# Ledger of designs, part 167: peptides against a protein of PDB entry 9GMZ

Target 1, 343 residues: chain A of PDB entry 9GMZ
Amino acid sequence: TGFPLELLTRPATERLAYFENYTVAHPRLKEVYEILMRTIAEPAGASFIFVYGASGVGKTTLRLRVEQKLTELALPKLESDRARVPVVGIEAIAPESRYFNWKEYYTRALITLEEPLIDHKFDYGVRGISRDNFGKINVESKVVAPALRRALENALIHRHPDVFFVDEAQHFGKVASGYKLQDQLDCLKSLANMTGILHCLLGTYELLTFRNLSGQLSRRSVDIHFRRYCADSPEDVQAFKSVLLTFQQHLPLAETPNLVDHWEYFYERTLGCIGTLKDWLKRVLSDALDREATTITLKDLQKRALSVAQCQKMFKEIQEGERQLSETEADVQNLRSALGLGA

## One batch from the design tools (peptide; made by RFdiffusion4, then SolubleMPNN)

Design b2_p19_3_s2 (from b2_p19_3, 8 letters changed)
Fold by OpenDDE base, seed 3:
Structure b2_p19_3_s2 (fold): chain B 343 residues (1-343), chain A 19 residues (1-19)
Amino acid sequence: as target 1 above (343 residues)
Amino acid sequence: SERFERFEQSEEEMEKLLA
């Protein structure tokens, strides 16, 4: 089934919004979704989940889908427990300065915890945190990071989410020279331990650096690799072509473009990352709608494609991450063999 | 809430795609 044909008579804004909101369920997304949902349901003493993969693989889409499902599953309980928030999701911001802004992080987390029109007024126990007449949290500039942390700890305990998501979590790794990345991880670990709330960090392969820094985190973390599609795998190529076919059917244009015939070009410029593909198609669709075009051409695709230089950079980052994981898998096999457990 | 409606639409679409 394609897009609703009625969209062809609708404004460009509605047509674009349809495609923006559309999510393709693809095998890797489904697999990671199932693993993540199971891990959230039964964390088995884990305090952290690390979801790592290429930039643009679809981690934000995964997060949003899990947030949705957890919210849906919690709805019957939320009627009785009006204080509960089923899930919290934030995006870590790249610091403009050499230092991760913990004050900004805690403020965003607190704001997100209160975005649900939760009638239940909670006192954060911190001077300079208030609610406006609309229930929105206001944090005064004078409130210091340790006070915001205590407010967040209290809010997380009181709201008791099943998981706390941090998207783009590789940005925690942007510490100033001389500061230990370990201290940032210990801070997050302390927050998870003090609140009893499971933290899920989603990010690029730079998260592997975080995971490997703490042998203690390794004991209390679950790793989920969100893989891209690989062109050397016939199954992955078929899955990628299937995604192209699905997007082709869901572009609200009068004439269905043939994306599948250009699968190699799409693969070359996305590296098998479905988020990158979707964002590319959004840009191309926007351009097509602006000119009232009936279809998308190869020239339209080329105009909005990532450059070869951008793809080469992204591919090097992917190869380094995949290499590190492959080495880790080999090390595990070697360790198992050395222990007499068999490979 | 608009955010919840966007979520519901998104899940119905994912379930339809995962089905």
Scores: peptide ipSAE 0.014, ipTM 0.474, DockQ to the pose 0.142; fails the geometry check
Fold by OpenDDE base, seed 2:
Structure b2_p19_3_s2 (fold): chain B 343 residues (1-343), chain A 19 residues (1-19)
Amino acid sequence: as target 1 above (343 residues)
Amino acid sequence: SERFERFEQSEEEMEKLLA
């Protein structure tokens, strides 16, 4: 089934919002979603989940869908436990100063965890943290990072989310000169251990650096690779075409555009990343709606496509990440062989 | 466990989205 036909009579803003809010269920998203939900349900003593993959593969979409689902599943129980938050999700921010801002991280985490709609008031035990008249958390500028950490630890213990999501988690790797990336990992590990809350770090292949640095984290982490679709796999090509077919059916335009016939061009300019594809189509849809166009043309697509140079850069970053993972798989095989475990 | 039941319910809904 395509988009609701009544949208054709609605304002451009509503038509665009429909497409923005629409999520294509596709095989890689489903696979990673199932693994992630299973791991959250049964972490088996894991303190961390790492979800890594190409930029624009759909990690944020995955996070938001899991957050939505965990919230929905918790609703009946939240009536009896008003202190509980089922899930918390934040985005790590790229630091302006080339070092990760822990104060900002803790502040954002507290603000997100302690939303105004939470009936149960909590004392953070930290001076300079308050709620305004609307129940919104206010953190005074004088509050230092160690105090904010203690407040967050206490809040996480009290609210007891099933998982704490950190999107764009590769930004934890931004350390000042003379600091070790290990210290950042030890901070995260300590937060997870002190709170007993499972942390899910979503990010680019730069997260693999975290995996390699801490043999102790490796023992308490689950790794989930969110793969792009590969053009050398017939199954992946078919899945990618199916995504294009679904998107063309859900573009709220009077005439359904034929995206599938241009699948190679879409693949060339997205590298098999569905988030990149959706963002591209969103830009093109916005332009079409602004012109009151009945459909999208190849020319409209070309106008908003990533440049070949951008795609080449992105592809090199993907290939490096995929290579590092392949080396790890080979190392496992070599280890098995060395242990006398057959290949 | 309550967590397992939540997982099963989530899989069923994701299957409905893919259907």
Scores: peptide ipSAE 0.016, ipTM 0.476, DockQ to the pose 0.085
Fold by OpenDDE base, seed 1:
Structure b2_p19_3_s2 (fold): chain B 343 residues (1-343), chain A 19 residues (1-19)
Amino acid sequence: as target 1 above (343 residues)
Amino acid sequence: SERFERFEQSEEEMEKLLA
């Protein structure tokens, strides 16, 4: 099944929005989605879920799909429990300074948690937090980080989401010393423990450094590796080609472009990351729609491709992350062998 | 558990999205 043909008569903005909102279901996304949903349903005493993988692998898409699903599943119960929020998701922002801005983090988390038109006014127990006439939270500049934390803790306890998502969570790790990184982990751990809310941190392989610093978090965390497609795996290559075929069918153009014939070039410039692929195709589609083009060409693709230098940098970051995970797997095998457990 | 039932419903809908 392709895009609705009626889109060809619609404005370029609507055609682009269709593609932007379209999500290809692909094996790695499905696998990670199922694991994540299962873990949220049955955390088995875990306080943290770590979802890590390459930049542009599709972690934000995964989060949004889980948030959507948890919201849909909660709708019937939300009619009776007007205080409950099924899920909350925020993106961690890279600090402009050498230090993570906890005040901003807590403010954003609190705003996001209370953005749902919740009829129930909750008293956060903190002066300088108010709701406007539209129910949006206003935080006065004088409110300090410890007060915002308490407000967020109280809000999380009262709203009791099934999970708290933090996307781009590697930004917690952007601290000048390992000690400060531990303090960040301890802050998150304390928030999870005080609220009883499961936290899911999504990020790049830089999140592994963060995860490995706390032996206590490792005992209360579930790890989910969102892998890219690898060109050395025939199954992964076939899955990647199938994604290209699906995108080809869902580009709202008069003539269906042959993306699959260029699969190697797509792989070279995406490293098997479907989010990177989607973003690339979105840029190319936007250019094609602006020109009122009937299709996209290899030249159109080349104009919006990541440079070889960008791909080489991204590939080095991927290789380092995959290496760290491979070492962990080898350590498990070595431990099993040392215990006299067969491999 | 109610959470498990939610998960099963989620798998069924994901299958519908993949179909």
Scores: peptide ipSAE 0.015, ipTM 0.474, DockQ to the pose 0.081
Fold by OpenDDE base, seed 4:
Structure b2_p19_3_s2 (fold): chain B 343 residues (1-343), chain A 19 residues (1-19)
Amino acid sequence: as target 1 above (343 residues)
Amino acid sequence: SERFERFEQSEEEMEKLLA
């Protein structure tokens, strides 16, 4: 079924919001969603989940859908335990300095965990953390990172989320030395261990560097690869075309654009990344709505497409990540063979 | 609620498109 036809009589803002909030349940998203939900339900002693894949593959969409489902599943328990938060999700910020800003990270995590919907005022036990009249947390500049960490640990223990999401988690790795990255991972490990809260780190293929830093983290982590669609796979091409068909049906325009006939051009400019595709279509839809256009043309698509140079850069980053994973799979096979486990 | 219902609807639609 397409978009609700009533949207054609609605303001451009409502039409755009419909498309922004629409999610295509494409096969790779469904697969990763099912694995992630199962792993959150039964972590089997894991303290970390790593979800890695290309930029624009749809990791943020995955996170938001899991957050929504965990919230829905927790509703019956939240009625009895008003202190509980079912899930918390933050985005890691790229450090402006050579050092990851743990103070900012803990502050953002604490603010997100303590959103104003929670009637139960928690005493963080830390001086210089207060709530304003709107329930928003204020952290005084004098509060040091170790105190914010203790406040977050106490809040996580008290609120007991099923998972703590960190999106763009590759930003933890943007340190000038491998030693500093180890210290950061030890801090995250300590936070997970102290709270008993499962951490899910979502990011680019740069997260693969975290696997190599600690054999102890690897023993307590589950890895989930969020793959793009590959043009060399007929099944992946068909899935990508099906996504285009679904998007064209859900663009709230008077005339349905034919996106499927241009599938190769869409693939060329998205590299099989559905998030990149959706963001492109959102930009084009916004431009069309601003002009009160009845449809989207190829010229409208071309105006908002990534350049060939941008796509080539993104593709090199993807190929390097996919190569590293293929090497890891080969290492597993070599290990099995060396153990006398048949292939 | 509404975003989730749209995701479930999208799953059903995708299953129909993949069949």
Scores: peptide ipSAE 0.015, ipTM 0.487, DockQ to the pose 0.840

Design b2_p19_3_s3 (from b2_p19_3, 7 letters changed)
Fold by OpenDDE base, seed 1:
Parts: sequence; structure tokens; C-alpha cells
Structure b2_p19_3_s3 (fold): chain B 343 residues (1-343), chain A 19 residues (1-19)
Amino acid sequence: as target 1 above (343 residues)
Amino acid sequence: KEREEQWEQSAEEMEKLLA
């Protein structure tokens, strides 16, 4: 099954929007989705879930799918409990300054938590937080970070989401000193403990640094590695080819491009990251639609590919992350061996 | 509406692939 053929008669904007909204189900996404959903349902005393993997592996897609599913599952209960929000998800923003902007973080979290058309007005107990006529939260510039934190704590307790998602969570770590990183983790830990809300941090392999710095967070965290597809695995290569086959069927073009025949080139320029692949194809599709092209050519792909230098940089970052994980696995094996537990 | 329907179709396709 491919794209709806009626899209060929639709404006380029609708054709592009179709592809943008299309999600390929692929083995790694399915696996991580199932683990994450199960962990959210049964956190077993965990306060944190860490989802880490390469940039462009598809973490945002995973988050959005879990948010959707949690919302769907909660709909019958939301009719009876109008105060409840099933899930809240925010993206951590890279600080413009050397310091993470907690005030902005808390403000965004509050806005996102209250964006649902919740008829139930909640009093945050903080002066300078108001709702407009549309129920949208307005935070006055005079409201300080500690007051916003208290407002968020109260809102999280009152709305009681099953999980609080923070995407691009590696941005918490951009503070050059290990001490400041610990303070940020302690702040997040305190928020999770005071609210009783499970936090899921999604990010790059830089999140491993966070995990390793707090032995106490490690005891209360579940780790989920969102792996890329590896060219040294025949199963991973087959899965990657299957993703290419699915994408070529869902490109709303008059002639179906043969992407699978170029799988090695796609792998070279995506490093097995499906999000990177989708973004690349989206750019190429946009160019093709602008030219009213019937198909996508290799030349069209080459024009929008990441450069070799970009791929080399990304690959180095991936290798460092995968190395850190392999060392952790070796440490577990060494610990088992030292305990006299057979490998 | 249209974005919701596209997400529903994509979700249904995902559910069919996840089933």
C-alpha cells in the first residue's frame, strides 16, 4: 500500500504535509515504543526514564507516538476526571547563555501542561500567572524561577500526567562544570520526587554523562537505548532497506522512485538513522514538488544530502556514544565475573 | 481535523504494523 493517489491532484503543500505526517513503522522504533509504553505503565518505583540514541535516530517521533497513544488510552477517563492530563511533553532548548534557563523551562512546561482545553481552572498559587480568555497561560516577566517551579509542581500534582517528557534533554548538560550538571539533575530529581510524576528524558548519547554522574538517579532510572541500524548486521540492513521501500511507496509523486537500489548511499549519508533519512527525503520531495517533477533522481538526492564532513562528525559522535555503552556492558560482565556469576 | 485524520490514518497503519 502506498500514498493515496488523489494526492497527485492536490497542492504541493498537502502532498508535502502527507509525507511529513507519515511515520514508517520500523523494528527499532517498535521495540523502543513497546519498552517505553511498558515502563510508563509499570515504572516499578523508577522516577526517570532515559531514552538515548544518535541524533536523527527518531526520538521525537517516538515521543509523539507515545504521547498520542497515552492520550488515546486516557480519553475515556478524561471524561470523568476533567483535571487530568494524560501526558505532557516539552523540548529542552539550548541555552543562549552558558547557563540553562530554568525560568524558560518552567514557563514552557506550564504552558504545555495547560494548553489542553481543560475547563477546570487551576489556581497556581503564584501571582503573575494568569489565563487569557482562551484559557492560555500567561506568565508575567516578573515571576521568578522558584515561583514558576512551585507553580509547575502544583500543576503536575493536580494534572497528574502518567509521564513528563523532556526532548533534547542533553541541553541540560551544556553547563561546562560537572557540579552545575549535578545541580540540574538534583533539581529534576527533586521535581520528580515532589510531584510523584515519572520523567522521561530523551536525548543524544550526552545523556549518558547525566546517568553516570548520579548513582542515586541510576538506581531510580530505566535506560532505553534507541539504536541506529548497523551495516554490519544483515538484519539491520534488511530493516533499513524495508524502510526505504516504505518511504518510496509513500512519496506522493507520479512515478515511484527506486530508493532501495541506492540503499548504500542512503546508509552512508544517514548512518542508519531513520529520522535523518526522513528529513533528507522531505527536503528532496519539497524540491521535486516545487519543480513539478514526476519522480526523484539520484541527482536530486545528492543536492540535499548531508556532506561527507557532516556525516564523519555525526559518525564520530555515534561511535563515542556506542563505545560508552559497550564499556558499560563490559563493566556488567566484569562485575558478574568478579561475583563468580558465570557470563 | 485534516491533521488529526492524517495522524489517525498513520496511527492506524502503525497499529496494523504493530499488530
Scores: peptide ipSAE 0.019, ipTM 0.504, DockQ to the pose 0.164
Fold by OpenDDE base, seed 3:
Structure b2_p19_3_s3 (fold): chain B 343 residues (1-343), chain A 19 residues (1-19)
Amino acid sequence: as target 1 above (343 residues)
Amino acid sequence: KEREEQWEQSAEEMEKLLA
């Protein structure tokens, strides 16, 4: 079933918002969603979940869907426990400097965790952290990172979320020359251990560097690979075509565009990444709505496509990540063979 | 609710297309 036909009479902003809010439940997203939900429910002593995959594969969509589901499942319990937050999600920000800004991270995490609608006011035990009359957290500039960390630890303990999401977590790897990435991992590990809160780090294949640096993290982490669709797999090609078919039905245009006939071009310019595909279609839809067009054409698609140079760069980054994973799988097989564990 | 209905509907559509 396509988009609600009533949208054709609605403003361009509402039509665009419909498509923006629409999520295709494609096989890789469903698989990763099920694994992630199961792992959050039964972490089995894990302190970390790593979700890694190509840029634009759909990690943010995954996070938002899990946050929504965890919130829904917690609603009956939240009526009795007004202090509890079921889930907290933050995006790690690329530092303007070569250094990850922990002070900013802790401040944003506190603000996100302590939304104004939380009835139960908690004292963070830190001078310079206050709530306004609307319950919004205010952090004075004089508050130092160690104090903000303690405030976040106390808030996480008190609110007791089932998981703490950090999107774009590869930004923790942006350390200055001479600092070890290990120090950032030890900081995160300490936060997870002190709070008892499961941390889920979502990011690019750069997160694999985090996994490999600490044998101690590896013992307390679950890895989830969010794969792209590959053109050399007939099943993946079929899934990608099915996604295109679903998107063409959910573009709020008077005439349904034929996206499926152009599947190779869509694959060439998205590398099998559904988030990249959605963002592209969103841009093209916006242009079509601005022109009051009845449909989108191949020319409209070409106008908003990523350049070949951008696709080549992204593909190189994907191939390097996929190579590292393949080498790790081979290393596991070699280790098993060396241990006398049959294949 | 509407987003969940869209997700369920999209999942059902995807399953039909993959079958």
Scores: peptide ipSAE 0.023, ipTM 0.540, DockQ to the pose 0.870
Fold by OpenDDE base, seed 4:
Structure b2_p19_3_s3 (fold): chain B 343 residues (1-343), chain A 19 residues (1-19)
Amino acid sequence: as target 1 above (343 residues)
Amino acid sequence: KEREEQWEQSAEEMEKLLA
């Protein structure tokens, strides 16, 4: 089934919003979703989940789907416990300075955790944190990072989310010295341990560096690889074409564009990353709607495509990440062989 | 509800396309 035909008579804003909100449940997304949901339900003593994959693979889409499902599953409990928040999700910001801004991180986490739908006013136990008339948290400049941490710890304990998501978590790693990165991971580990809240870090393959920094973190973490589709796999090519067909059917245009016939070009410019594909199609759809166009042409696609140079750079970063994972799998096999478990 | 229904529908459609 395609988009609701009634959208063709609706404003461009509604047509664009439809496509923006449309999610293709493609095989890799569904697989990672099921693994992540199971791991959140039964963490088996894990304090961390690492979800890593290429930029634009769809990690934000995954997070939003899990957040939605956890919220739905929690609804019966939320009726009895109005203080509970089922899930909290933040995006880590790249620090402007050489140091990760923990004050900003804690402030953003508090703001997200305490969004206005919660009638139950929580006392953070910290002076200089207030709510305005709209329920928005205001943090005074005088509030120091250790006080914000205590406020967040108390809020997380009181709200007791099933998971705390941190998207773009590779930004924790942008510290010039490995020593400072360890201190940051120890800080996150301490926050998870003090609150008893499971943390899920989503990011690029740069998150693999976090696995290697602490053998204690590794023992308390679950790793989930969100793979892209690979052109050398017939099954992956079929899945990618099926995604193109689905998007083709859900573009709210008078004439259905033939995306599938251009699958190689779409693959070349997305590297098998469905998030990159969706964002490209959103830009092209927006341009088409602004012109009141009946369809999308190849020229429209080309105008909004990533350059070959951009794709080459992105592909090099992906290959390095995939290589590091392949080495890890080989190390596991070598360990199994050394333990006498066989091949 | 609507987003969950859309997800389930998309999953079923994808399974049909890959069968």
Scores: peptide ipSAE 0.407, ipTM 0.908, DockQ to the pose 0.868
Fold by OpenDDE base, seed 2:
Structure b2_p19_3_s3 (fold): chain B 343 residues (1-343), chain A 19 residues (1-19)
Amino acid sequence: as target 1 above (343 residues)
Amino acid sequence: KEREEQWEQSAEEMEKLLA
């Protein structure tokens, strides 16, 4: 079924919001969603989940859908336990310096975890953390990172989320020395261990560096590869075309654009990443709505496409990540063979 | 509700397209 036809009589802002909120349940997203939901429900002693894949593959969409579902599943329990938060999600910020800003991370985590609507208030045990009249957390500038960590540990224990999401988690890896990266990993590990809260780190293939540097994290982590669609797979090409077909049906325009006939061009400029595709179509839809256009054209698409140079750079980063994963799989097979375990 | 219904509808539509 397409978009609700009544949207054609609605303001451009409402039409754009419809498309922005629309999510295509494409096969890779569904697969990763099911694996992630199962792993959160049954972590089997894991303290970390790593979700890695190309930029624009849809990791943020995955996170938001899991956050929504965990919230819905928790509603009956939240009525009895007013202190509980079912899930917490934060985006890691790229450090402006060579050092990850742990103070900012802990502050943002506390603010996100301690939403104003939580009825049950508690003392963080840290001076300079307060709530305003609206229940919003305020952290004074004098509060140091170790104190914020203790406050976050106490809050996570008290609120007991099923998972703590960290999006763009590759930003933890932006340290000049391997020693500093290990300290950051040990800090995250300690937080997960002290709180008993499962951490899910979502990010680019740079997260593989985290996996390789900490043999201790590797023993207590689950890895989920969120793959792009590959043009060398007929099944992946069909799935990508099906996504284009679904998007063309859900663009709230008077005339349905033919996206599927241009699938190769869409693939060239998205590298099989559905988030990149959605963001592109959103920009084009916004332009069309601003012009009160009845449809979108190839020229409209070309105007908002990523450049060939941008796509080439992104593709090199993807190929390097996919190569590292392939080498790891080969190493596992070699290890199994060396152990006398059949392939 | 509306977002979940939209996800479920999108999943059903995708399954029909892949069949």
Scores: peptide ipSAE 0.020, ipTM 0.505, DockQ to the pose 0.861

